# Designs tried in a protein design run: peptides against a protein of PDB entry 5Z08. Part 324

Target 1, 168 residues: chain A of PDB entry 5Z08
Amino acid sequence: RQKDEWAKKTSSLMKQLDWFIGEHLGAMLAAEELGGPVVGELMEIDPDDLSAGFNAHGKLKKATSQPDLDRRQRRIDDIWGPQDEQGQAHKRKRGADEALAASAEMRDLIEQLMNKLVEAGGDNSATYVEIPRESAAARFLVRSKVAMFHPNDARRLRLVDFGRDLDD
Target 2, 222 residues: chain B of PDB entry 5Z08
Amino acid sequence: GLPRLIDAIEEASKIPAKRRQTPIKPTIEKLTTHLYTHGASPDSLLRLADLLTLRNHLDQASLAAITRNLYPSSTVSDEVVLRFIGALGHGQLKPTLALQALFLRWLVMVYHLLENPGVLGQVYGVLFDLLDTAAIRPQLCHLLALVTRRKHVRPFRIQAILTLSRQTGGDPNLTGLLRVFKNYYPEIIVGDATKGRASAFKHPDPQWRQHLDEIQQRRSEA

## One batch from the design tools (peptide; made by RFdiffusion4, then SolubleMPNN)

Design b2_p29_5_s1 (from b2_p29_5, 17 letters changed)
Fold by OpenDDE base, seed 4:
Structure b2_p29_5_s1 (fold): chain B 168 residues (1-168), chain C 222 residues (1-222), chain A 29 residues (1-29)
Amino acid sequence: as target 1 above (168 residues)
Amino acid sequence: as target 2 above (222 residues)
Amino acid sequence: SDDWGPAQDEFRLMVEQISEAIAKLKKLE
């Protein structure tokens, strides 16, 4: 019974995370990779744009089943400024594809980080994920205090162990 | 084609404007039109980078016009990047600081097209040491914000940028770069050094980016 | 003040909650 409850909770939270990554982070991360602003402290993210995704209690609204590609593109456009109407469709597609790629990278990275933390069984040395590059996603995770680079190797990233701080 | 236009400009660049038999402006206009329409191949980019970075008899307006239309049709090689980096700084043989700022802006705008983005990381020190040059600082900070990795964030550079931030009265671009550094070292106190707003390092030219995307897309369809 | 944008804090909290949930699941296995 408890196992099922935690499994359901995990699944629900993962869906929310996937939505958040897809709807909020992907475009911004893609923009950063393309020479746009660094996501987070440098971006005045309109709280209203964030709040549109969150309820009054800070819970993400239920993901609509269809990825709002237009929303991602709009966010890229909002970050970079107004674009002329001509060629918008192809650019929108490319921007959407870049946002999707960034979202996928972030999602995969988080999953790897979580899996390594679980597999390590308390061995901190085994919690590191080898990253092929220091991506906008990796940097965002570090800025968000979700992950940490290895002190001597920026190719190694680990999830912050939030569980250890709870047992103290 | 583009190679012939470059040939003509290269030859003209060897001759002082007053000694040219024909005005170069029409050829520059043809070049910029071609670049705007089709972009530049890697080989053409290298040749154009040499024209832009090496001392020659081309006027600043022509050089700026070429730089503003320097759309890569494909990737940007390390060699091209290094030409532009090598052109930075002070010296009689260096391009003007205004042109250097355009080069840095260009590097920001084409960063995603670099064959090896790591090349900029290799010359990070060269770039960082130019932060005291006010005329190029905005674009330089933006480029560094893209290029910076943990390996680059060293105590001496942290201190250098903090010092420079104080000396400049809190240049928002330096504050922005400090925030990037803070990503790797959260203990960096940005606020005490800089009361100013940090730059967000937005894309320098959305229209240029759009047009670049159109040029790049045509390559993927070919 | 680590003026992390509200989005980053929310993101962190979400990842934290997931990590905790996974850890709880593992303890029950």
Scores: peptide ipSAE 0.278, ipTM 0.613, DockQ to the pose 0.194
Fold by OpenDDE base, seed 2:
Structure b2_p29_5_s1 (fold): chain B 168 residues (1-168), chain C 222 residues (1-222), chain A 29 residues (1-29)
Amino acid sequence: as target 1 above (168 residues)
Amino acid sequence: as target 2 above (222 residues)
Amino acid sequence: SDDWGPAQDEFRLMVEQISEAIAKLKKLE
């Protein structure tokens, strides 16, 4: 009885996660991979603001209107901006394809991370997934405090073990 | 037992070495042997943290030997962590920078045993402001790499590390910390500021890790 | 400005709950 309840709960939560990834997260991860804003609270640090540097008080120097603002805004506008009808359809399709690819990458990565945690049987050394690249998906999991990179190898990622707090 | 050994060392620590009736070295050797074999309980860890961090008449070699054998048998409390953090920095009443580096190394090696890892995040500013101290920078960067969360990655701290990296000729530990920051802000350019190789924050002592795991396993069987 | 702060917290909570549920299932096997 309890096993069936936890199985149903897991299935329900996975469906909610899949919906969240598909409807909200995938498009934003795709935008980040294309040089758009970073997913999460501190979208306020524009790469252009970082390039402009900071004053002695740690305040952002006003980005001089250098042409590089035009390139990133152009990439975001190229993904999301109103372009001409035929160009819009191709860009919408490309944007949708990139969002689907980002959603699939995130889903696969989460599944691998969860599987490795279960297989490790409490051995922290066995919980790491090897990632082919530092993706927007991997970075988002770290920012969300869901995953951690191996301290010595940025190609190895592990899920944060939330279950150890249950044996208290 | 361990409490009696700590009692003897606490009493000896109040007296200058020249005025002690008996040499303390044999008692320190018994303590370090006991710690190596059995580890330290939470209560014993707190008492040892006070001996290591408070100004007393113990010699530096004895303090270093205790720190190198400071295996927790269970968890590490917030109070123990805060004793070691409070001992960091410059001052006549603070431990030597060499001993502070050993404390930071210890915190890295026992990070997974902290009762509340969030306590280090609360004192993040105190740790970060010590990055200019070259003698403790390697271990400090490693600890910060474990502790750093998005809330800590602020524009002024990014600029502070970039500035310090230029001033130090590209310290690989600072480059390693910037790489951790880049996980939260991908737009951070690490390469242009630091022509140097990023430090991989490897475990400081694999043999110490293995021995700690053996001590921790005995607790789960008891 | 889509305040993704709440969404990120919701995402974390979902993953945490799934991980806990899987861990409990494994203990019951």
Scores: peptide ipSAE 0.277, ipTM 0.382, DockQ to the pose 0.228
Fold by OpenDDE base, seed 3:
Structure b2_p29_5_s1 (fold): chain B 168 residues (1-168), chain C 222 residues (1-222), chain A 29 residues (1-29)
Amino acid sequence: as target 1 above (168 residues)
Amino acid sequence: as target 2 above (222 residues)
Amino acid sequence: SDDWGPAQDEFRLMVEQISEAIAKLKKLE
């Protein structure tokens, strides 16, 4: 009985989370990835500085090479470039596609983080997920105090164990 | 140097153009060239903010030219920000709405260089109450999109945007701002209020951004 | 002052609740 209630609660909450990610967060994360406003906190960090990522010492990496800037700038320019009618439909579609991609990335990242926390069985060292990049999704999770980077490796992210923080 | 150019312009700004012994335009051109090449220090920014925001005898073209070249070489202080915010709105002592739009655009473009971004959050109400001013609304919505936090997203402001959006026939910038609000309150129905396009708040000037980055990079190397 | 957006707080709360629910489920397994 209790297991079924918690299972139902988990499923309901996951549906709410999926809705929140899909309907709200994805578009914002896509906007952030595209150099739009940062979701939630004013990170004093230039989106370009954020794109450079942080080194293991928390120092902004020098702006990565022109090509990634060009892709991001192209994405910005595609979302944000001159709106001819055909360009607008393509931009809306591309914006929707980027929002969907950001939603999927966030959902996948949260799922990985939750799975690792469950699998670790209380071993904090085993709770880290390797992230391929410092995404808007990853940054949002950290800003939201939902996740934490490894102190020595910004490519490793873990879910905050809210269960332990209640017992401490 | 830049301080001497500012001195000359400050003195000239006290005198009507017809009564000046020397034309100010060459000095403005030297100033804008210097700003374009080197940017403005925090101290120079404050002085320039006063020149731009206080009523004086400088012509609108000169004020606009200074604003377009107002590259910070460093950070932007709260005091500088507050000068520009204080210059917003209607009134005989206020700058023109065209110049106010340039100030808001500037604040958007230098937002990442603010010493304290929270200062804009403190004056959020002042900014928000200006949304009815059509001439500055595009840049104001963009700035608010950057500044907006949960504490600012209140039911009365949601309703105010929805009402104003209806009154304006669905201004894309208001729709864009409402989308930012929806991030905080998912229950906000943007589509019912505005069948219109939401403005995506783009960087207003990519070339200006690139040039700012070049100026800022020189500071980090010094 | 953690100027958390309602969305961030709501998101955090949702993730927290999910994490708690999962943890409770796991204890019941």
Scores: peptide ipSAE 0.268, ipTM 0.381, DockQ to the pose 0.234; fails the geometry check
Fold by OpenDDE base, seed 5:
Structure b2_p29_5_s1 (fold): chain B 168 residues (1-168), chain C 222 residues (1-222), chain A 29 residues (1-29)
Amino acid sequence: as target 1 above (168 residues)
Amino acid sequence: as target 2 above (222 residues)
Amino acid sequence: SDDWGPAQDEFRLMVEQISEAIAKLKKLE
């Protein structure tokens, strides 16, 4: 009974996490990878705004205010997209694709981190995931105090074990 | 004037070279000559940054020639900086790594003209994550050496440089960057990571600097 | 002040709760 309740709770929380990553965090991470502000300084980045780029203050330029960014994207669309209504669709699709890619990277990384924590059985040395690069996702986890790098190897990331601190 | 030259190049950039009615090279030469003589205003810099960073039908030689002559007549806005930063990395729509290296070199050479040098500090993570890209690493390390502040020197970044330095056999640019980090954290041991010489991050082009100074002085007298 | 955006705090809390739930599941196995 209790096991089933905790399993259901875990599943529910994972779904909420997936939603949060997909709806909010993915776009922000994609923005950071594109030279935008560090995640946590901006509360919300619309994927449509990723296409608008970032102003001098790391603030998302409102698409409406700078005709030059619209010209820039129109120019890309004019060059590489069909001239008509399909060009706006390609822009939206690209921003969405970058956000989706960032979301997928974050999801995969969290899943690996959680799985390693579970598999390690309390051995901290076995909890590390090897990461190919310092991604926006990895940095976000560390900034959020959710993960930490190995002190001697920045390619090794582990989830902070929040469960141990509850029994002391 | 410069705006009309940019207009002509922008229009030509939309058309594949084989479909252009007129060769673009003479217009590029006029543009680069104008830039060399007068520099670019903030507005012109933004337009040129778009031409350089967005995928278009301009050839790599033309893009490189524009970048090499991209003298600011005044300040460099955060928007211009962010266009170049956003053009970095791998991707089908990104400029070539060779062109990215020229952009990073340009940012180093105009760093003192940035309206807000802090903008580079805000995108520090993006820049740092590209250190594994060998083709841009020399210029990237130089830029990071200028941009790095105490807040950027984190244990994970120290370790990342140390690890990458070992993996690269002691890239002198990474060793140079680690020396910059040591200014903030004296306990960092640089010597054990790389038996190699550290880069001193000297100005990439003294002649370019001198010419930039001449362009900047003309504005102060006007 | 590390002005962690409210979103980051929410994310942390969510991960903490998941970690707790997983830890409790392991104790019941």
Scores: peptide ipSAE 0.271, ipTM 0.378, DockQ to the pose 0.195; fails the geometry check

Design b2_p29_5_s2 (from b2_p29_5, 19 letters changed)
Fold by OpenDDE base, seed 3:
Structure b2_p29_5_s2 (fold): chain B 168 residues (1-168), chain C 222 residues (1-222), chain A 29 residues (1-29)
Amino acid sequence: as target 1 above (168 residues)
Amino acid sequence: as target 2 above (222 residues)
Amino acid sequence: DDSWGLAQDQFRQMVIEIEESRAKLQKLE
């Protein structure tokens, strides 16, 4: 009975976390990955805005001025094509796709971190997940004080063990 | 009375200082004098907590003066406590860190008057996560020293204090807090980084305490 | 600015609660 209650609680909380990632974090993470503002500096990023790209200062580019687009921004603009009606639809779709991809990356990373923490059985050395890159997702988890990098290796990330009790 | 003074200050707080028809300073002085003499009722405390914690056009000196004279005549409600806790941390809409330090000091000094001391235990995590903020750390550690119970002493928090202690060169307030943790779990190893004098968390203002006691005694006689 | 701080705190709190819940579940296994 108690096991079932905790299982249900865990499942419910995971669903809430998943929702939060999808509805609030995904677009902001995608913006950061695209060279936009750090997560939280711009709270309301419409996926449509992701398609406009960001200047070197992380501000949304206004449609009219082609300033010196960095190579990444040019690539984004090249992929999004001209701002015709079809271009806007493609732009919206791509912004949504980037937000979805960022959400998926965050979900996967959290899952790996949580699983590794359980598998380690209290061995802190075994709790590290190897990350292929320092992503916006990884940085967000560290800034949120949910995860920590290995002191000597920024490719290794671990979840903070909040569940451990001293009375155990 | 106190309610009318608060009304006047609330109205003035909505208006930039340069656009006020009357100077607010005389009203603030009347308020602080009244608070010093009579203290604040629970209802008045709540209104004053809003004035202190919500963004308005009151100057920092006025806010600090009110906070320094914020003597409860009775108890302190959970709602009042939560207003002050909600005002802590970094943010453009939050009070200055200097004012936050005064709020934390106030909470320490009135801790024995809380209607429910457990309310601070419920927000323990919020308080603990602010320990990296140097400007409020001394008062925050003192408050945490009062609030900490066995349930709050977790491995991750022990490690967080140890890490922060190393990073700060052994802040005596962090060492003091770790000593409080050790009272619940004697097996906690205070590493070499915590070698130093622990803060004793003495009462921040003995004169303020004495005056508070005088105000509280008048209530019991009425 | 403050709204994001709150959202981030909520995120952190959710993670904490999940870990606590999972830890409790593991002890019951």
Scores: peptide ipSAE 0.444, ipTM 0.691, DockQ to the pose 0.536
Fold by OpenDDE base, seed 1:
Order: sequence, then structure tokens, then C-alpha cells
Structure b2_p29_5_s2 (fold): chain B 168 residues (1-168), chain C 222 residues (1-222), chain A 29 residues (1-29)
Amino acid sequence: as target 1 above (168 residues)
Amino acid sequence: as target 2 above (222 residues)
Amino acid sequence: DDSWGLAQDQFRQMVIEIEESRAKLQKLE
């Protein structure tokens, strides 16, 4: 009975976490990965904003008609094609796809971190997940004080063990 | 009386300094003089807590002067405490870190007058999570040293203090807080990173304490 | 700015509660 209650609670909380990642975090993570603002500096990132790209300072490039589109901006413009209605739809779709990809990466990372924490059975050395790169997702978890990098290896990330008690 | 002074300051706080018809400084001086002489009732404390913690047009010097003279004449309610706790951290709507440090110092100095000291234990996590904010860390560690109970001493918090202590080069306030944790769990290994001077968390202002005691004694005689 | 701080705190709280729930489940296994 108690096991079932905790299982249901865990499942409910995981669904809430998944919702938060999908609805709020994914677009901001995608923006950070694209060289935009750090997660939380810009709360409402429209997929259209993701498509517009970011300047060297991480600010949304205003669609200024000025021809000195930096080579990266040309590449973005080349990727996104002319600003016709189809081009805007493709831009919105790509922004949405990037947000979805960032959401998936965050979900997968959290799942791996949580699984490793459980599997380690209290051995802190066994709680580390190897990450292929320092992603926006990994940085967010560290900034949120939910995860920590290994002191000597920034490719190793662990979840903070909030569930452990000293009296256990 | 004190309520009328608070009314005048509340109204003035809604108006930018450049648009005020009358200078607020004389009213602030009257308020601080009254607070120094008589202290603040629970109702007045709540109103003053709102003035201090909510974004308004009062200048920082006035807010600091009120905070330095915020002597409770009786007890401090949970609501007053929560106003000050809610004002902590980073954000555009939050008070300056300098003012937050004064609030934390005030909470330390009035801790024995809290109606329910347990209220701070309920928000322990919020307080603990602000330890990385250098500007408020000394007062925050002191407050946490008072608030900490066995239930708050968790492995993740021990590790967080150890990590932050290494990152800060062994802040004596963090070492002091870790010593408080060791009082509940003697087996806590204070690694080499905490080999340093620990803060003793002495009372921040003995003169303020003495004056508070004088104000509180008048209540017990009434 | 303050809205994000709150959202981040909520995220952290969700993670904490999940870990606590998982730890309780593990003790019951």
C-alpha cells in the first residue's frame, strides 16, 4: 500500500517535471544552445525569436535590413530561406523542433542522473553520469543547484542526493 | 502617534522624491525617534515590514534608518518574519543586498522575540540556498546557526557547505555554520577545506541589544 | 526576473520531491 502511494506520487511528480521542461524550459535551453541568452534572462522566447538568431552579445537580432549580415547570420538566413510565408512557417517549425530537442535532452539527462543516483546505493563515486559536452541542460541543472560537476572532470555530472538522511 | 507617521510615509512612498510636495526626511526622523523611544507594536511592525520589503520610492538611507531603529515593543509575528524572508535574494523587485543584510541582522537580533521561532525552520531551505550570495552570507550564516536543528542537517547540505567553503577559500562564516552542524552530528568530517577560523556568531550590536531590552522591560511592567 | 527565480525554485522543489519519493520507494524494496 505505501509502496503504491509513493510510486503514484513519483509518477505524478515526474509528469509535472516533464510538463515544466516542455512548456517552459525547452525553448530557453534551445536559445542558450543557439548562442542566445542564458536560461532565465529571457522568460518568453517565441519560436520566432529562435529563428531570428542571436547577435554576438546573445541578444535577439533585430531584423534590421542592413546587408552586413555577418557570415553566421547569412548561414542562418540561408538555412531559413527568404522571409516568405513558407520561410516563416519553416522558421517556426525549426524553432519548435529545437525546443523539442532541447526538452528531450534535458529529460534524458535528468533520467540518467536520477537512475545513477538510485543505482549507486549511497556511493557518491558511482553517481556520476558522463556527459559528451557541457550542454545548456547540464549548465542549467548546476545553476539550479540540482546537479554538480565532478571537481576534477567537467564531463562528469551527478545529481545532488536530496533523499539521503544521516539517520538512515 | 506611530500609526500617523506610518500613514504619512506610506503615502509618500507611492510618489517619486522629485514629485513630493514636502520633504519626507523630517517625517522619517520623527518615525525613527519614535521607534527608538517606544519601539513598534506588532501591527506597526507589519506595516513597516511592508514599507521596507516592497518596492516603493523611499530612498535607501531612509529604509536603512528605519531598519536600524526597528525595535519591537513586544513580539515579532510569523507574518513579519515572512515579509523579510520573502525580500531576500536576487531580483529587480527585491530590496538591495545591502538592505537584505540589514534585515538578516535584524532577524538575528530579534530572534528571541519571535512568536514562533519554528517559522524560520520551515523556510530553512530558502535561507540555505542563498549562502552563495556573498553580500548577505555573514548575517545569513548567523541566522542559520540560530535556526538549525537536527532535521536540517542533511548530507546534501553538508556537501553544499563544504563545496562552497572550497570555492570561497574557507569563509569563516561557512566554517562556523558547519561547526553548528557538527554539534548535531559529531561524525561529520570537516575536511581540509574547513581547516580555518570559524565565526563565533557574536551578537552583531550589543548597544542595540541593550536598548531593545529597555524597551521590552517597559512592556513587562505595563 | 522574479518570475524566473520562482520557476527555478519550483523546478528544484520538484526534483527534491522526486528524489525523496524515489528514496522512500528504494527503502520499501
Scores: peptide ipSAE 0.429, ipTM 0.668, DockQ to the pose 0.483
Fold by OpenDDE base, seed 5:
Structure b2_p29_5_s2 (fold): chain B 168 residues (1-168), chain C 222 residues (1-222), chain A 29 residues (1-29)
Amino acid sequence: as target 1 above (168 residues)
Amino acid sequence: as target 2 above (222 residues)
Amino acid sequence: DDSWGLAQDQFRQMVIEIEESRAKLQKLE
């Protein structure tokens, strides 16, 4: 009975977390990955704004022909083609796709971190997840004080163990 | 009376100093004199907490002067406490760190007058997570020393404070807080990071305390 | 904006509560 209650609670909280990631965090993470503002500096990033790209200061570029688009932004522009009606639809779709991809990356990272924490059984050395890169997702978790990098290896990330009690 | 003074300051706070028809300083002086003499009722405290914590056009010297004279005539409500807690940390809409330090000092000095001291325990995590902010750390550690209970002493918080103590070169306030943690769990190894001097968390202002006691005594006689 | 600080705090709180709930589940297994 108690196990079922905690399982239901965990499931409910995970759904709330997934919702938060999808509705609020994904677009901001995508913006940061695209060279935009750090997550939380600009609220309510429209997916359409993600398509315009960001300058070196993380500000939205107006649709002027700026030559030195970063490689990721060039890929965005290359996929978005000429500004015809079809191009605008592709732009909106791609902004949404980048936000979706960022959301999926964050969800996967959190899941891995949580699973490793449980599997480690209190051994902090076994709680590290190997990350392929320092992503906006990883940085956000560290800034939020829910995760920490390994002191000697920035490719290893662990979740802070909030669930452990001293009486255990 | 005090409500009329607050009304005048609230109206003035909506207007930039350069656009005010009347200087606010004389009204602030009347307010601070009144607060020093009579203290503030719970209702007045709430209004003053909003003036102190919400972004407005009052100058920092005026806000600091009000805070230094913010003597409760009775109790301090949860709502007042939460206004000050909500004003802590970094943000464009938040008060200056110097003013936040005064708020934390105030909370320490009026802790015994809280209607529900447990309210601070409910926001313990918010307070604890601000320990990395050097400008408010001394007062924050003192407040946490008062608020900490066994339920708040968790392994991750012990590790966090130990890490921060190492990073700060053994801040005596952090060492003092670790000593409070050790009172609940004697087995906590304070390690090399805490071989330094620990803060005793003495009352920040004995004269302020004495004057508060005089204001509180007058209420018991009325 | 104070709104994001609050949202980030809520995010952290959700993570904490999930970890606590998972830790409780593990003790019951």
Scores: peptide ipSAE 0.455, ipTM 0.618, DockQ to the pose 0.489
Fold by OpenDDE base, seed 2:
Structure b2_p29_5_s2 (fold): chain B 168 residues (1-168), chain C 222 residues (1-222), chain A 29 residues (1-29)
Amino acid sequence: as target 1 above (168 residues)
Amino acid sequence: as target 2 above (222 residues)
Amino acid sequence: DDSWGLAQDQFRQMVIEIEESRAKLQKLE
């Protein structure tokens, strides 16, 4: 009986998490992956200036008018821009596809992280998931204080263990 | 009870050690034992924060002992947090840098119990401007790593950390803080000065955490 | 906007609750 209650609770919470990822997070993650704003509040910094990155001195690189930067900004504008003309349908579809892909990546990453945490049985060294790249999804989990990188290897990510009872 | 112990210490704190009629050490030991067993209520935390942060005649060993046993039994108010933040930095009326490091460590360890974690974000600039103070930098970087949000990651602060990192020979705590910044802005080029090992900002005291959790659980059962 | 901070906190809370639920489930297996 108690096992069934916890199983139902887990299932319900997972569905809520999946909904949150799909409805609120996926599009923002996709925008970040495309060189758009990081998930969260837009700083008063021009996204174009941010896309140029910071130099070794912490100064914004002047967005060199490289035509490729304009393409990324256009892609962001295609995802977040106003819904007006015909060419926007393909752009919207592409934006939707990127949001779906980002949502799927986040779901998969969370699932792997949660599974590794359970499998590790309290061994923190065994809780790490190997990530192929530092994705927007991985960064979001770290910013949210849900996950942390291995101190010596940025390709290894683990979930913060919130579920440890003190009696263990 | 705890309030009476605090009363006795408050009165003793007004008098230089050489002029006290009775030694305060036994009362401090009773206080620390009580704190270890039961924790401190919000009201008691505020009173203890004043004892720890305001200039008085208590010895450094006593202040450190109180700080090491400062287990909250419940939440930590903004007022308590601000007392500790106000005590940071250089000044004749401020606590020693060693004690300030203990306060910052405490704030890290109780961060999850803050009534309003946002209060630390409001004083982010004050905390950040203290990064040049070597004695408190490790704990300060750890606290900043917890507090940092996108709005705090400004170009001038990135530059300040990079400059300070070069000046310090690549302090791993500064590198750790830059890594936190990079989580918000992946485009941050961590220059050669940061090729060093980044601090992971691990929990400072796992045993203290476990004991805190035991104290907190007793409250949920009452 | 305080709204995103709240959403992020809600996300964190959901993850915490899932971890707790899974940990309890594991103890019952």
Scores: peptide ipSAE 0.482, ipTM 0.456, DockQ to the pose 0.260; fails the geometry check

